# Peptides against a protein of PDB entry 5VVV, part 18

Target 1, 276 residues: chain A of PDB entry 5VVV
Amino acid sequence: FLCGVVEGFYGRPWVMEQRKELFRRLQKWELNTYLYAPKDDYKHRMFWREMYSVEEAEQLMTLISAAREYEIEFIYAISPGLDITFSNPKEVSTLKRKLDQVSQFGCRSFALLFDDIDHNMCAADKEVFSSFAHAQVSITNEIYQYLGEPETFLFCPTEYCGTFCYPNVSQSPYLRTVGEKLLPGIEVLWTGPKVVSKEIPVESIEEVSKIIKRAPVIWDNIHANDYDQKRLFLGPYKGRSTELIPRLKGVLTNPNCEFEANYVAIHTLATWYKSN
Target 2, 276 residues: chain A of PDB entry 5VVV as posed
Amino acid sequence: FLCGVVEGFYGRPWVMEQRKELFRRLQKWELNTYLYAPKDDYKHRMFWREMYSVEEAEQLMTLISAAREYEIEFIYAISPGLDITFSNPKEVSTLKRKLDQVSQFGCRSFALLFDNIDHNMCAADKEVFSSFAHAQVSITNEIYQYLGEPETFLFCPTEYCGTFCYPNVSQSPYLRTVGEKLLPGIEVLWTGPKVVSKEIPVESIEEVSKIIKRAPVIWDNIHANDYDQKRLFLGPYKGRSTELIPRLKGVLTNPNCEFEANYVAIHTLATWYKSN

## One batch from the design tools (peptide; made by RFdiffusion4, then SolubleMPNN)

Design b1_p9_6_s2 (from b1_p9_6, 6 letters changed)
Fold by OpenDDE base, seed 2:
Structure b1_p9_6_s2 (fold): chain B 276 residues (1-276), chain A 9 residues (1-9)
Amino acid sequence: as target 1 above (276 residues)
Amino acid sequence: MRPRLKYVE
């Protein structure tokens, strides 16, 4: 069971010292996972093709080493979906080289994120792939296999919540393709019925699990505040039955952008997780 | 404009 934090917000990423402090807290609270997915990290999303510099590499190596020190699984995410051409072997090779570099930093767990992108493929991809889901699954499977089928590999679908599913969760051709064609060793991220789910009912997890043919990892936006700079979500982790735990592969909270605001959010997630 | 979590819905 993956339980911890995803740094998945838009806005100023956490600094390395904050991330190290996070790992210390995660360990102390018996949480086990950190997903590196800061949307405004240039080489994560907008410039995903760009290799890390020597200095950036040193920082990431240090960060990954710190995660290991605190027994936190460091999952490196990349979000190539803004401008990747899935059918272009050069793009696939570029993605492979980027993840090879991160593997050299000591990273062993990875994520491909296709959240918050347009649903349209370019003309070249339309000639090769039957749908956007087929394109995403193809590259995800190829990357997963290329990396030697790492123990933890995550996929974030473009339809990552109930409200994004067309026509709905259980009937989504996109999610059906994901469920049928995504290799079984790849985990699927899900935010619940909504992007910011006030509640995540058990039935909603059963529904999505059926179509994706696996228990999801919750990307939990309950404490996310990147959409409202005037608000901090300081309340407890709530609106999730502990009955979800046996039906999930994990829960990763995407909390407030302000690192200092997240004590209650993360601590109460830990309490929730340990209550089952 | 880049999407924000709540505004993508």
Scores: peptide ipSAE 0.092, ipTM 0.853, DockQ to the pose 0.453
Fold by OpenDDE base, seed 4:
Structure b1_p9_6_s2 (fold): chain B 276 residues (1-276), chain A 9 residues (1-9)
Amino acid sequence: as target 1 above (276 residues)
Amino acid sequence: MRPRLKYVE
C-alpha cells in the first residue's frame, strides 16, 4: 500500500530542505511514499525533454538519497503530454534518455502523467493510434518495459476522475482502453468522483476498479489549494472510509502549496491509514 | 493536476 504525499500542485515547488523535512515527517508517521510531480518544475512538464544540469542532478541525487535514508519510496513523475508526439520514435527515445538520467540518480520508481492535457492527438498520432488512450498506453508500456519493469510505476490518465470520464466512468472508452491495454504491473492514479473529491465512496472505487482492471492509487486533492490562492485547507483528512484501504493500491495526498500548512493534512492521513 | 473551482462543486 502506497501512502504519503504527491507534490503535484501548480505553483512554487517545495525547496529541497522542505522535501527532506517531509521525508522525516513521513517516516515518523509511518508513511512510505513521496511522488515528485511539481507542475511548475520546468523539466517535469513544460521542458520535459531537457536533461538535468550537473547542479540539478546533484540536488536530485541528494534528494533521492535522503528519501532512501528515511525509508521513503521516491517516485519520479514526468508529464510529457503537453506536446509529445506519441508516434515519433525520437520523442520516445528522448523520454527514455530523460528517465535513464533519473535512474542514474538512484531513482527506481517512476510515473507518467497525462493529466491536464487536451484530448486531441496530432495528425501523425491519429495515423498510428486508434485513440488518445491507445497512444498513451503504448508509450507507457514501452517505457515501463524499457526501465526493466520497475516495482513501482504509475500512470495518470487524462480522465483521472469521474467528472472527466465520457460519457461516465463505467462506459468510458478511454478508461476501457487503459484497463485492457495498460500492462498489469502499472498502477493507475485517480482523484475520485471529482478533481477535488469531498467524499470518495466505496462504490465509486469499485466502479473505476472494474473498468481499469486494478485497484487505483488515489491522488487525493482534498487539501489542494493551487486553484484558490486565498484558501488554506487546514482540516483533517476525511470523507474517505477506511473500507477504501483494502480496495486501493495507495493514497497520495496532494496538499496545500504552502509546505507549512500541511501538518494536519499529512498527520491525519497517517492516522486514517493506521486505523484499519 | 490543478483543481478547478468549477470541478469542486
Scores: peptide ipSAE 0.148, ipTM 0.868, DockQ to the pose 0.284
Fold by OpenDDE base, seed 1:
Structure b1_p9_6_s2 (fold): chain B 276 residues (1-276), chain A 9 residues (1-9)
Amino acid sequence: as target 1 above (276 residues)
Amino acid sequence: MRPRLKYVE
C-alpha cells in the first residue's frame, strides 16, 4: 500500500530542504511514499524534453538519497502530454533518455502523467493510433518495459476523476482502453468522483476499479489549494471510509502549496491509514 | 502561481 504525499500542485515547488523535512515527517508517521510531480518545475512538464544540468542532477541525487535514508519510496513523475507527439520515435527516445538520466540518479520508481491536457491528438498521431487512450497506453507500456518493469510505475489518465469521464466512469471508452491495454504492473492514479472530492464513496472506487481492471492509487486533492490562493485547507483528512483501504493500491495526498500548512493534512492521513 | 487547470470545472 502506497501512503504519503504527492507534490502535484501548480505554484512554487517546494525547496530541497522542505522535501527532506517532509521525508523525516513521513518516516516518523509511518508513511512510505513521495511522488515528485510539481507542475511548475520546468523540466517536469513545460520543458520535459530538457535534460537536467550537472547542478540539478546533484540536487536530485541528494534528494533521492535522502528519501532512501528515511525509507521513503521516491517516485519521479514526468508530464509530457502538453506537446508530445506520441507517434514520433524521436519524442519517445527523448522521453527514454530523460528517464535514463533520472535512473542514474538512483531513482527506481516512475510515473507518467497525462492530467490537465487537451483530448485532441495531432494529425500524425491520428494516423497511427485509434484513440488518445491508445496513444497514451502505447507510450506508457513502452517506457515501462524499457525501464525493465520497475516495481512501482504509475499512470495518471486524462480522465482522472468521475466528472472528466465521457459519458461516465463505467461507460468511458477512454478508461476501457486503459483498463484493457495498460500492462497489469502499471498502477492508475484517480482523484475520486471529482477533481477535489469532498467524499470518496466505496461504490465509486468499485466502479472505477471494474473498468480499469485494478485497484487505483488515490491522488487526493482534499487539501489542495492551488486553485484558490486566498485559502488554506487546515482541516483533518476526512470523507474517506477506512473500508477504502483494502480496495486501493494507495493514497497520496496533494496538499497546500504552502509547505508549513500541511502538518494536520499529513498527520491525519497517517492516523486514518493506521486505524484500519 | 497559476490556478490548477483541472479545478476550473
Scores: peptide ipSAE 0.103, ipTM 0.864, DockQ to the pose 0.414
Fold by OpenDDE base, seed 5:
Structure b1_p9_6_s2 (fold): chain B 276 residues (1-276), chain A 9 residues (1-9)
Amino acid sequence: as target 1 above (276 residues)
Amino acid sequence: MRPRLKYVE
């Protein structure tokens, strides 16, 4: 069971010292996972093709080493979906080289994220792939196999919540393709009925699990505030029955952008997790 | 979760 934090918000990324402090807190609270997915980290999303500099490499190696020191699984995410051409072998090769670099930093767990992108393929991709889901699954499977089938590999679908599913969760051709064709060792990220789910009913997890043919990892936006800069979500982790735990592969909270605001959010997630 | 996502919910 993956339980911890995803740094997955838009806005100012956390500094390295905050991330190290996070790992210390995660260990103390018996949480085990950190997903590196800061949307405004340039080489994560907008400039995903760009290799890390020597200085950036040193910082990432230090961060990954710190995660290991605190027994936290460090998952490196990349979001190529803004401008990748899935059918172009050079793009696939570029993605492979980027993940090879991160693997050299000592990273062993990875994620491919296709959230917050347009549901359109270019003309070249339409000639090769039957749908957008087929293109995403193809590259994800290829990368997963290329990396030697790492123990933890995550996929974030473009339809990552109930409100984004067309026509709905149980009938989505996109999620059906993901469920049928995504390799079984790849985990699927999900935010619940909404992007920010006030509640995540057990029935909603059973519904999505059926179509994706696996238990999801919750990317939990309950404490996320990147959509409303005037609000801090300081309340406890709530609206999730502990009956979800045996029906999930994990829960990663995507909390407030302000690192200092997240003590209650993360601590109460840990209490929730240990209560089952 | 940019504000644009809240326009769809």
Scores: peptide ipSAE 0.134, ipTM 0.858, DockQ to the pose 0.223

Design b1_p9_6_s3 (from b1_p9_6, 6 letters changed)
Fold by OpenDDE base, seed 4:
Structure b1_p9_6_s3 (fold): chain B 276 residues (1-276), chain A 9 residues (1-9)
Amino acid sequence: as target 1 above (276 residues)
Amino acid sequence: ERPRLKYVE
């Protein structure tokens, strides 16, 4: 069971010292996972093709080593979906080289994120792939196999919540393709019925699990505040029955952008997890 | 529903 934090918000990424402090807190609270997915980290999303500099490499190596020291699984995410051509072998090779570099930093767990992108393909991709889901699954499977089938590999769908599913969760052709074609060792991220789900009912997890043919990892936006800079979410982790735990592969909370605001959010997630 | 920051820009 993956339980911890995803740094997955838009806005200023956390500094390395905050991330190290996070790992210390995660260990202390018996949580086990950090997903590196800061939307405004330039080489994560906007410039995903760009290799890390020597200085950036040193920082990431140090961060990954710190995660290992605190027994926290470090998952490196990349979001190529803004401008990747899925059918172009040069794009695939560029993605491989980027993940090879991160593997050299000592990273062993990875994620491909296709959240918050347009649900269309270029003309070249339409000639090769039957649908957007087929294109995403193809590259995800290829990368997963290329990396030697790492123990933890995550996929974030473009339809990552109930409200983004067309026509709905159980009838989505996109999620059906993901369920049928995504290799079984790849985990699927999900935010619940909504982007920011006040409640995540058990029945909603059973519904999505059926179509994706696996238990999801919850990307939980309950404490996310990137959509409203005038709000901080300081309340407890709530609206999730502990009956979800045996029906999930994990829960990763995507909390407030302000690192200092997240004590209650993360601590109460840990209490929830240990109460099962 | 409230979107993430990307959808409010």
Scores: peptide ipSAE 0.068, ipTM 0.833, DockQ to the pose 0.167; fails the geometry check
Fold by OpenDDE base, seed 5:
Structure b1_p9_6_s3 (fold): chain B 276 residues (1-276), chain A 9 residues (1-9)
Amino acid sequence: as target 1 above (276 residues)
Amino acid sequence: ERPRLKYVE
């Protein structure tokens, strides 16, 4: 069971010292996972093709080493979906080289994220792939196999919540393709019925699990505040029955942008997890 | 819906 934090918000990324402090807290609270997915980190999303500099490499190696020291699984995410051409072998090779660089930093767990992108393929991709889901699954499977089938590999679908599914969760051709064609060793991220789910009913997890043919990892936006910078979500982790735990592969909370605001959010997630 | 920042603009 993956339990911890995803740094997955829009806005100023956390500094390296905050991330190290997070790992200390995660270990202390018996949580085990950190997903590196800061939307405004340039080489994660907007400039995903760009290799890390020597200085950036040293910082990432230090961060990955710190995660290992605190027994936290460090998952490196990349979000190529803004401008990748899936059918172009050069794009696939560029993605492979980027993940090879991160693997050399000592990273062993990875994620491909296709959230918050247009649901359209370019003309070249339409000639090769039957649908957008087929294109995403193809590259994800290829990368997963290329990396030697790492123990933890995550996929974030474009339809990552109930409200984004067309026509709905159980009838989505996109999620059906993901469920049928995504390799079984790849985990699927999900935010619940909504982008920010006030509640995640057990029935909603049973519904999505059926179509994706696996238990999801919750990307939990309950404490996310990137959509409203005038608000801090300081309340406890709630609206999730502990009956979800045996029906999930994990829970990663995507909390407030302000690192200092997240003590209650993360601590109460840990209490929830240990209460099962 | 409370969207992520990308969909607020």
Scores: peptide ipSAE 0.071, ipTM 0.835, DockQ to the pose 0.170
Fold by OpenDDE base, seed 2:
Structure b1_p9_6_s3 (fold): chain B 276 residues (1-276), chain A 9 residues (1-9)
Amino acid sequence: as target 1 above (276 residues)
Amino acid sequence: ERPRLKYVE
């Protein structure tokens, strides 16, 4: 069971010292996972093709080593979906080389994120792939296999919550393709009924699990505040029955952008997790 | 629904 934090917000990423402090807290609270997915980290998303510099590599190696020290699984995410051509072997090779570099930093767990992108494929991809889901699954499976089928590999769908599913969760052709074609060793991230879900009912998890043919990992935006810089979400982790735990592969909270605001959010997630 | 920052811009 993956339980911890996804740094998945828009806005200023956490500094390395904050991330190290996070790992210490995660360990102390018996949480086990950190997903590196800061949207405004340039080489994560906008410039996903760009290799890390020597200095950036040293920082990431140090960060990954710190995660290991605290027994936190460090999952490196990349978000190539803004401008990747899925059918272009050069793009696939570029993605492979980027993840090879991160593997050299000691990273063993990875994620491909296709959240917050347009549903349209380019003309070249339309000639090769039957749908956007087929394109995403193809590259995700290829990367997963290329990396030697790492123990933890996550996929974030473009339809990552109920409101983004067309026509709905249970009937989504996109999610059906993901469920049928995504290799079974790849985990699927899910956010619940909404981008910010006040509640995640058990029935909603059963519904999505059926179509994706696996228990999801929750990307939980309950404490996310990137959409409203005037607000901090300081309340407890709530609106999730503990009955979700046996029906999930994990829960990763995407909390407030302000690192210092997240004590209650993360601590109460830990309490929730241990209460089952 | 409350979108992420990308959908607010």
Scores: peptide ipSAE 0.069, ipTM 0.832, DockQ to the pose 0.169
Fold by OpenDDE base, seed 3:
Structure b1_p9_6_s3 (fold): chain B 276 residues (1-276), chain A 9 residues (1-9)
Amino acid sequence: as target 1 above (276 residues)
Amino acid sequence: ERPRLKYVE
């Protein structure tokens, strides 16, 4: 069971010292996972093709080593979906080289994210793939196999919550393709009925699990505040029954952008997880 | 402008 934090917000990424402090807190609270997915990190999303510099490489190697020191699984995410051409072998090769570099930093766990992108394929991809889901699954499976089938590999769908599913969760052709074609060793991220789910009912997890043919990892936006800079969510982790735990592969909270605001959010997630 | 969660809901 993956339990911890995703740094998944839009806004100023956390500094390396904040991330190391997070790892200390995660270990202390018996949490086990950090997903590196900061949307405004340039080489994560907008410039995903660009290799890390020598200086950036040293920072990432140090961060990954710190995660290992605190027994935290470091998952490196990349979000190529803004401008990748799925049918172009050069794009696939570029993605492989980027993930090879991160693997050389000592990273062993990876995520491929297709959240918050246009649902339309380019003309070249439409000639090769039957749907957007087929294109995404193709590259995800290829990358997963290329990396030697790492123990932890995550996929974030474009339809990552109930409100994004067309026509709905149980009838989505996109999620059906993901469930049928995504290799079984790849985990699927999900935010619940909404992007920011006030509650995640057990029945809603049973519904999505059926179509994706696996238990999801919750990307939990309950404490996310990047959508309103005037808000801080300082309340406890709530609106999730502990009956979800046996029905999930994990829970990763995407908390407030302000690192110092997240003590209650992360601590109460840990209490929730240990109460099962 | 770059997306935020407010542009997705």
Scores: peptide ipSAE 0.067, ipTM 0.821, DockQ to the pose 0.448

Design b1_p9_6_s4 (from b1_p9_6, 3 letters changed)
Fold by OpenDDE base, seed 3:
Structure b1_p9_6_s4 (fold): chain B 276 residues (1-276), chain A 9 residues (1-9)
Amino acid sequence: as target 1 above (276 residues)
Amino acid sequence: SLPRTKYVE
């Protein structure tokens, strides 16, 4: 069971010292996972093709080593979906080289994120792939196999919550393709009925699990605040029955952008996880 | 505006 934090918000990323302090807190609270997915980190999303510099490589190696020191699984995410051409072998090769570099830093766990992108494929991809889901699954499976089938590999769908599913969760052709074609060793990220789910009912997890043919990992936006600069959510982790735990592969909270605001958010997640 | 977590009600 993956339990911890995703740094998955838009805005100023956390600094390396904040991430190391996070790992210490995660270990202390018997949480086990950190997902590196900062949306405004240039080489994560906007410039996903660019290799890390020598200086950036040293920072990432130090961060990954710190995660290992605190027994925290470091998952490196990349979000190529803004401008990748799925049918172009050069794009696939570029993604492979980027993940090879991160593997050399000592990273063993990875994620491909296709959240917050346009649903339209380019003309070249439409000639090769029968749907957007087929294009995403093809590259995800190829990368997963290329990396030697890592123990932890995550996929974030474009339809990552109930409100983004067309026509709905149980009838989505996109999620059906993901469930049927995505290799079984790849985990699927989900935010619940909404992007920011006030509640995640058990029945909603049973519904999505049926179509994706696996238990999801919750990307939990309950404490996210990047969407409203006036919001600071200091309340406890709530609106999730502990009956969800045996029905999930994990829970990763995407908390407030302000690192110092997240004590209650992360501590109450840890209490929730241990209460089962 | 910079993209943000898509708060959809």
Scores: peptide ipSAE 0.335, ipTM 0.875, DockQ to the pose 0.642; fails the geometry check
Fold by OpenDDE base, seed 5:
Structure b1_p9_6_s4 (fold): chain B 276 residues (1-276), chain A 9 residues (1-9)
Amino acid sequence: as target 1 above (276 residues)
Amino acid sequence: SLPRTKYVE
């Protein structure tokens, strides 16, 4: 069971010292996972093709080493979906080389994120792939196999919540393709019925699990505040029955942008997790 | 505006 934090918000990423402090807190609270997915990290999303510099490499190596020191699984995410051509073997090779670099930093767990992108394939991809889901699954499976089938590999679908599913969760052709074609060792990220789910009913997890043919990892936006910079979500982790735990592969909270605001959010997630 | 978590009310 993956339990911890995803740094997955838009806005100023956390600094390395905050991330190290996070790892210390995660260990202390018997949480086990950190997903590196800061949307405004240039080489994560907008410039995903760009290799890390020597200085950036040293920072990431230090961060990954710190995660290991605190027994936290460090998952490196990349979001190539803004401008990748899935059918172009050069793009696939560029993605491979980027993840090879991160693997050299000592990273062993990875994620491919296709959240917050347009559903339109380019003309070249339409000639090769039957659908957008087929294109995403193809590259994800290829990368997963190329990396030697790492123990933890995550996929974030473009339809990552109930409200983004067309026509709905159980009938989505996109999620059906993901469920049928995504290799079984790849985990699927999900935010619940909504992007920010006030509640995640058990029945909603059973519904999505059926179509994706696996238990999801919750990317939990309950404490996310990047969409409203005037609000801090200081309340406890709530609206999730502990009956979800045996029906999930994990829960990663995407909390407030302000690192200092997240004590209650993360601590109460830990209490929730241990209560089962 | 910079992209944000797509909070659809």
Scores: peptide ipSAE 0.336, ipTM 0.874, DockQ to the pose 0.611
Fold by OpenDDE base, seed 4:
Parts: structure tokens; sequence; C-alpha cells
Structure b1_p9_6_s4 (fold): chain B 276 residues (1-276), chain A 9 residues (1-9)
């Protein structure tokens, strides 16, 4: 069971010292996972093709080493979906080289994120792939296999919540393709019925699990505040039955952008996790 | 509930 934090918000990423402090807190609270997915980290999303500099490499190596020191699984995410051409072997090779570099930093767990992108494929991709889901699954499977089938590999679908599923969760051709064709060792990220789910009913997890043919990892936006810079979410982790735990592969909270605001959010997630 | 910010430029 993956339980911890995803740094998955838009806005100013956390600094390395905040991330190291997070690992100390995660270990102390018996949480086990950090997903590195800061949307405004340039080489994570907008410039995903760019290799890390020597200085950036040293920082990431230090961060990954710190995660290991605190027994926190460091999952490196990349979000190539803004401008990748799935059918272009050069793009696939570029993605491979980027993840090879991160693997050299000592990273062993990875994620491919296709959240918050347009559903339209370019003309070249339309000639090769039957759908956007087919394109995403193809590259994801290829990367997963190229990396030697790492123990933890995550996929974030474009339809990552109930409200983004067309026509709905149980009938989504996109999620059906993901479920049928995504290799079984790849985990699927999900935010619940909504982007920010006030509640995640057990029945809603059973529904999505059926179509994706696996238990999801919850990317939990309950404490996310990147959409409203005037609000801090300081309340407890709630609206998730502990009956979800045996039906999930994990829960990763995407909390407030302000690092110091997240004590209650993360601590109460840990209490929730340990209560079952 | 409001969605989180999306930077789809």
Amino acid sequence: as target 1 above (276 residues)
Amino acid sequence: SLPRTKYVE
C-alpha cells in the first residue's frame, strides 16, 4: 500500500530542504511514499525533454538519497503529454534518455502523467493509434518495459476522475482501453468522483477498479489549494472510509502549496491509514 | 467543488 504525499500542485515547487523535511515527517508518521510531480518544475512538464544539468543532477541525487535514508519510496513523475508526439520514435527515445538519467540518480520508481492535457492527437498519431488511450498506453508500456519493469510504476490517465470520464466511468472507452491494454504491473492514479473529491465512496472505487482492472492509487486533492491562492485547507483528512484501504493500491495526498500548512493534512492521513 | 488549476497553455 503506497501512502504519503504527491507534490503535484501548480505553482512554486517545494525547495529541496522542504522535501527532506517532508521525508522526516513521513517516516515519523509511518508513511512510505513521495511522488515527485511538481507541475511548474520546468523539466518535469513544460521542458520534459531537457536533461538535468550537473547542478540539478546533484540536487536530485541528494534528494533521492535522502528519501532512501528515511525509507521513503521516491517516485519520479514526468508529464510529457503537453507536446509529445506518441508515434515519433525520437520522442520515445528522448523520454527514455531522460528517465535513464533519473535512474542513474538512484531512482527506481517512476510515473507517467497524462493529466491536464488536451484529448486531441496530432495527425501523425491519428495515423498510428486508434485512440488517445492507445497512444498513451503504448508509450507507457514501452517505457515500463524499457526501465526493466520497476516494482512501482504509475500512470495518470487523462480521465483521472469521474467527472472527466465520457460518457461515465463504467462506460468510458478511454478507461476501458487503459484497463485492457496497460500492463498489469502499472498502477493507475485516480482522484475520485471529482478533481477535488469531498467524498470518495467505496462504490465509486469499485466502479473504476472494474474498468481499469486493478485497484487505483488515489491522488487525493482534498487539501490541494493551487486553484485558490486565498485559501488554505487546514482541516483533517476525511470523507474516505477506511473500507477503501483494502480496495486501493495507495493514497497520495496532494496538499497545500504552502509546505508549512500541511501538518494536519498529512498527519491525519497517517492516522486514517493506521486505523484499519 | 472547484477544480485545481490547470496550466494548459
Scores: peptide ipSAE 0.259, ipTM 0.812, DockQ to the pose 0.137
Fold by OpenDDE base, seed 2:
Structure b1_p9_6_s4 (fold): chain B 276 residues (1-276), chain A 9 residues (1-9)
Amino acid sequence: as target 1 above (276 residues)
Amino acid sequence: SLPRTKYVE
């Protein structure tokens, strides 16, 4: 069971010292996972093709080593979906080289994120792939196999919550393709009924699990505030029955942008997880 | 506007 934090918000990423402090807290609270997915980290999303500099490499190596020191699984995410051509072997090779570099930093767990992108494929991809889901699954499977089938590999769908599913969760052709074609060793991220779900009912997890043919990892935006930085979500992790735990592969909370605001959010997630 | 978590009320 993956339980911890995704740094998945838009805005200023956390500094390395904050991430290291996070790992200390995660260990202390018997949480086990950190997903590196900062949307405004340049080489994560906007410039995903760009290799890390020597200085950036040293920082990431230090961060990954710190995660290991605190027994936290460091999952490196990349978000190539803004401008990747899925059918282009050069794009696939560029993604492979980027993940090879991160593997050299000592990273062993990875994620491909296709959240917050347009559903439209380019003309070249439309000639090769029957749908956007087929394109995403193809590259995800290829990367997963290329990396030697890592123990932890995550996929974030473009339809990552109930409100983004067309026509709905159980009838989504996109999620059906993901469920049928994504290799079974790849985990699927899910956010619940909405982008910010006040509640995640058990029935909603059973519904999505059926179509994706696996238990999801929750990317939980309950404490996310990047959409309204005038607000801090200081309340406890709530609106999730502990009956979800046996039906999930994990829960990763995407909390407030302000690192210092997240004590209650993360601590109460840990309490929730241990109550099972 | 800069991208943000797509909070829909």
Scores: peptide ipSAE 0.335, ipTM 0.874, DockQ to the pose 0.627

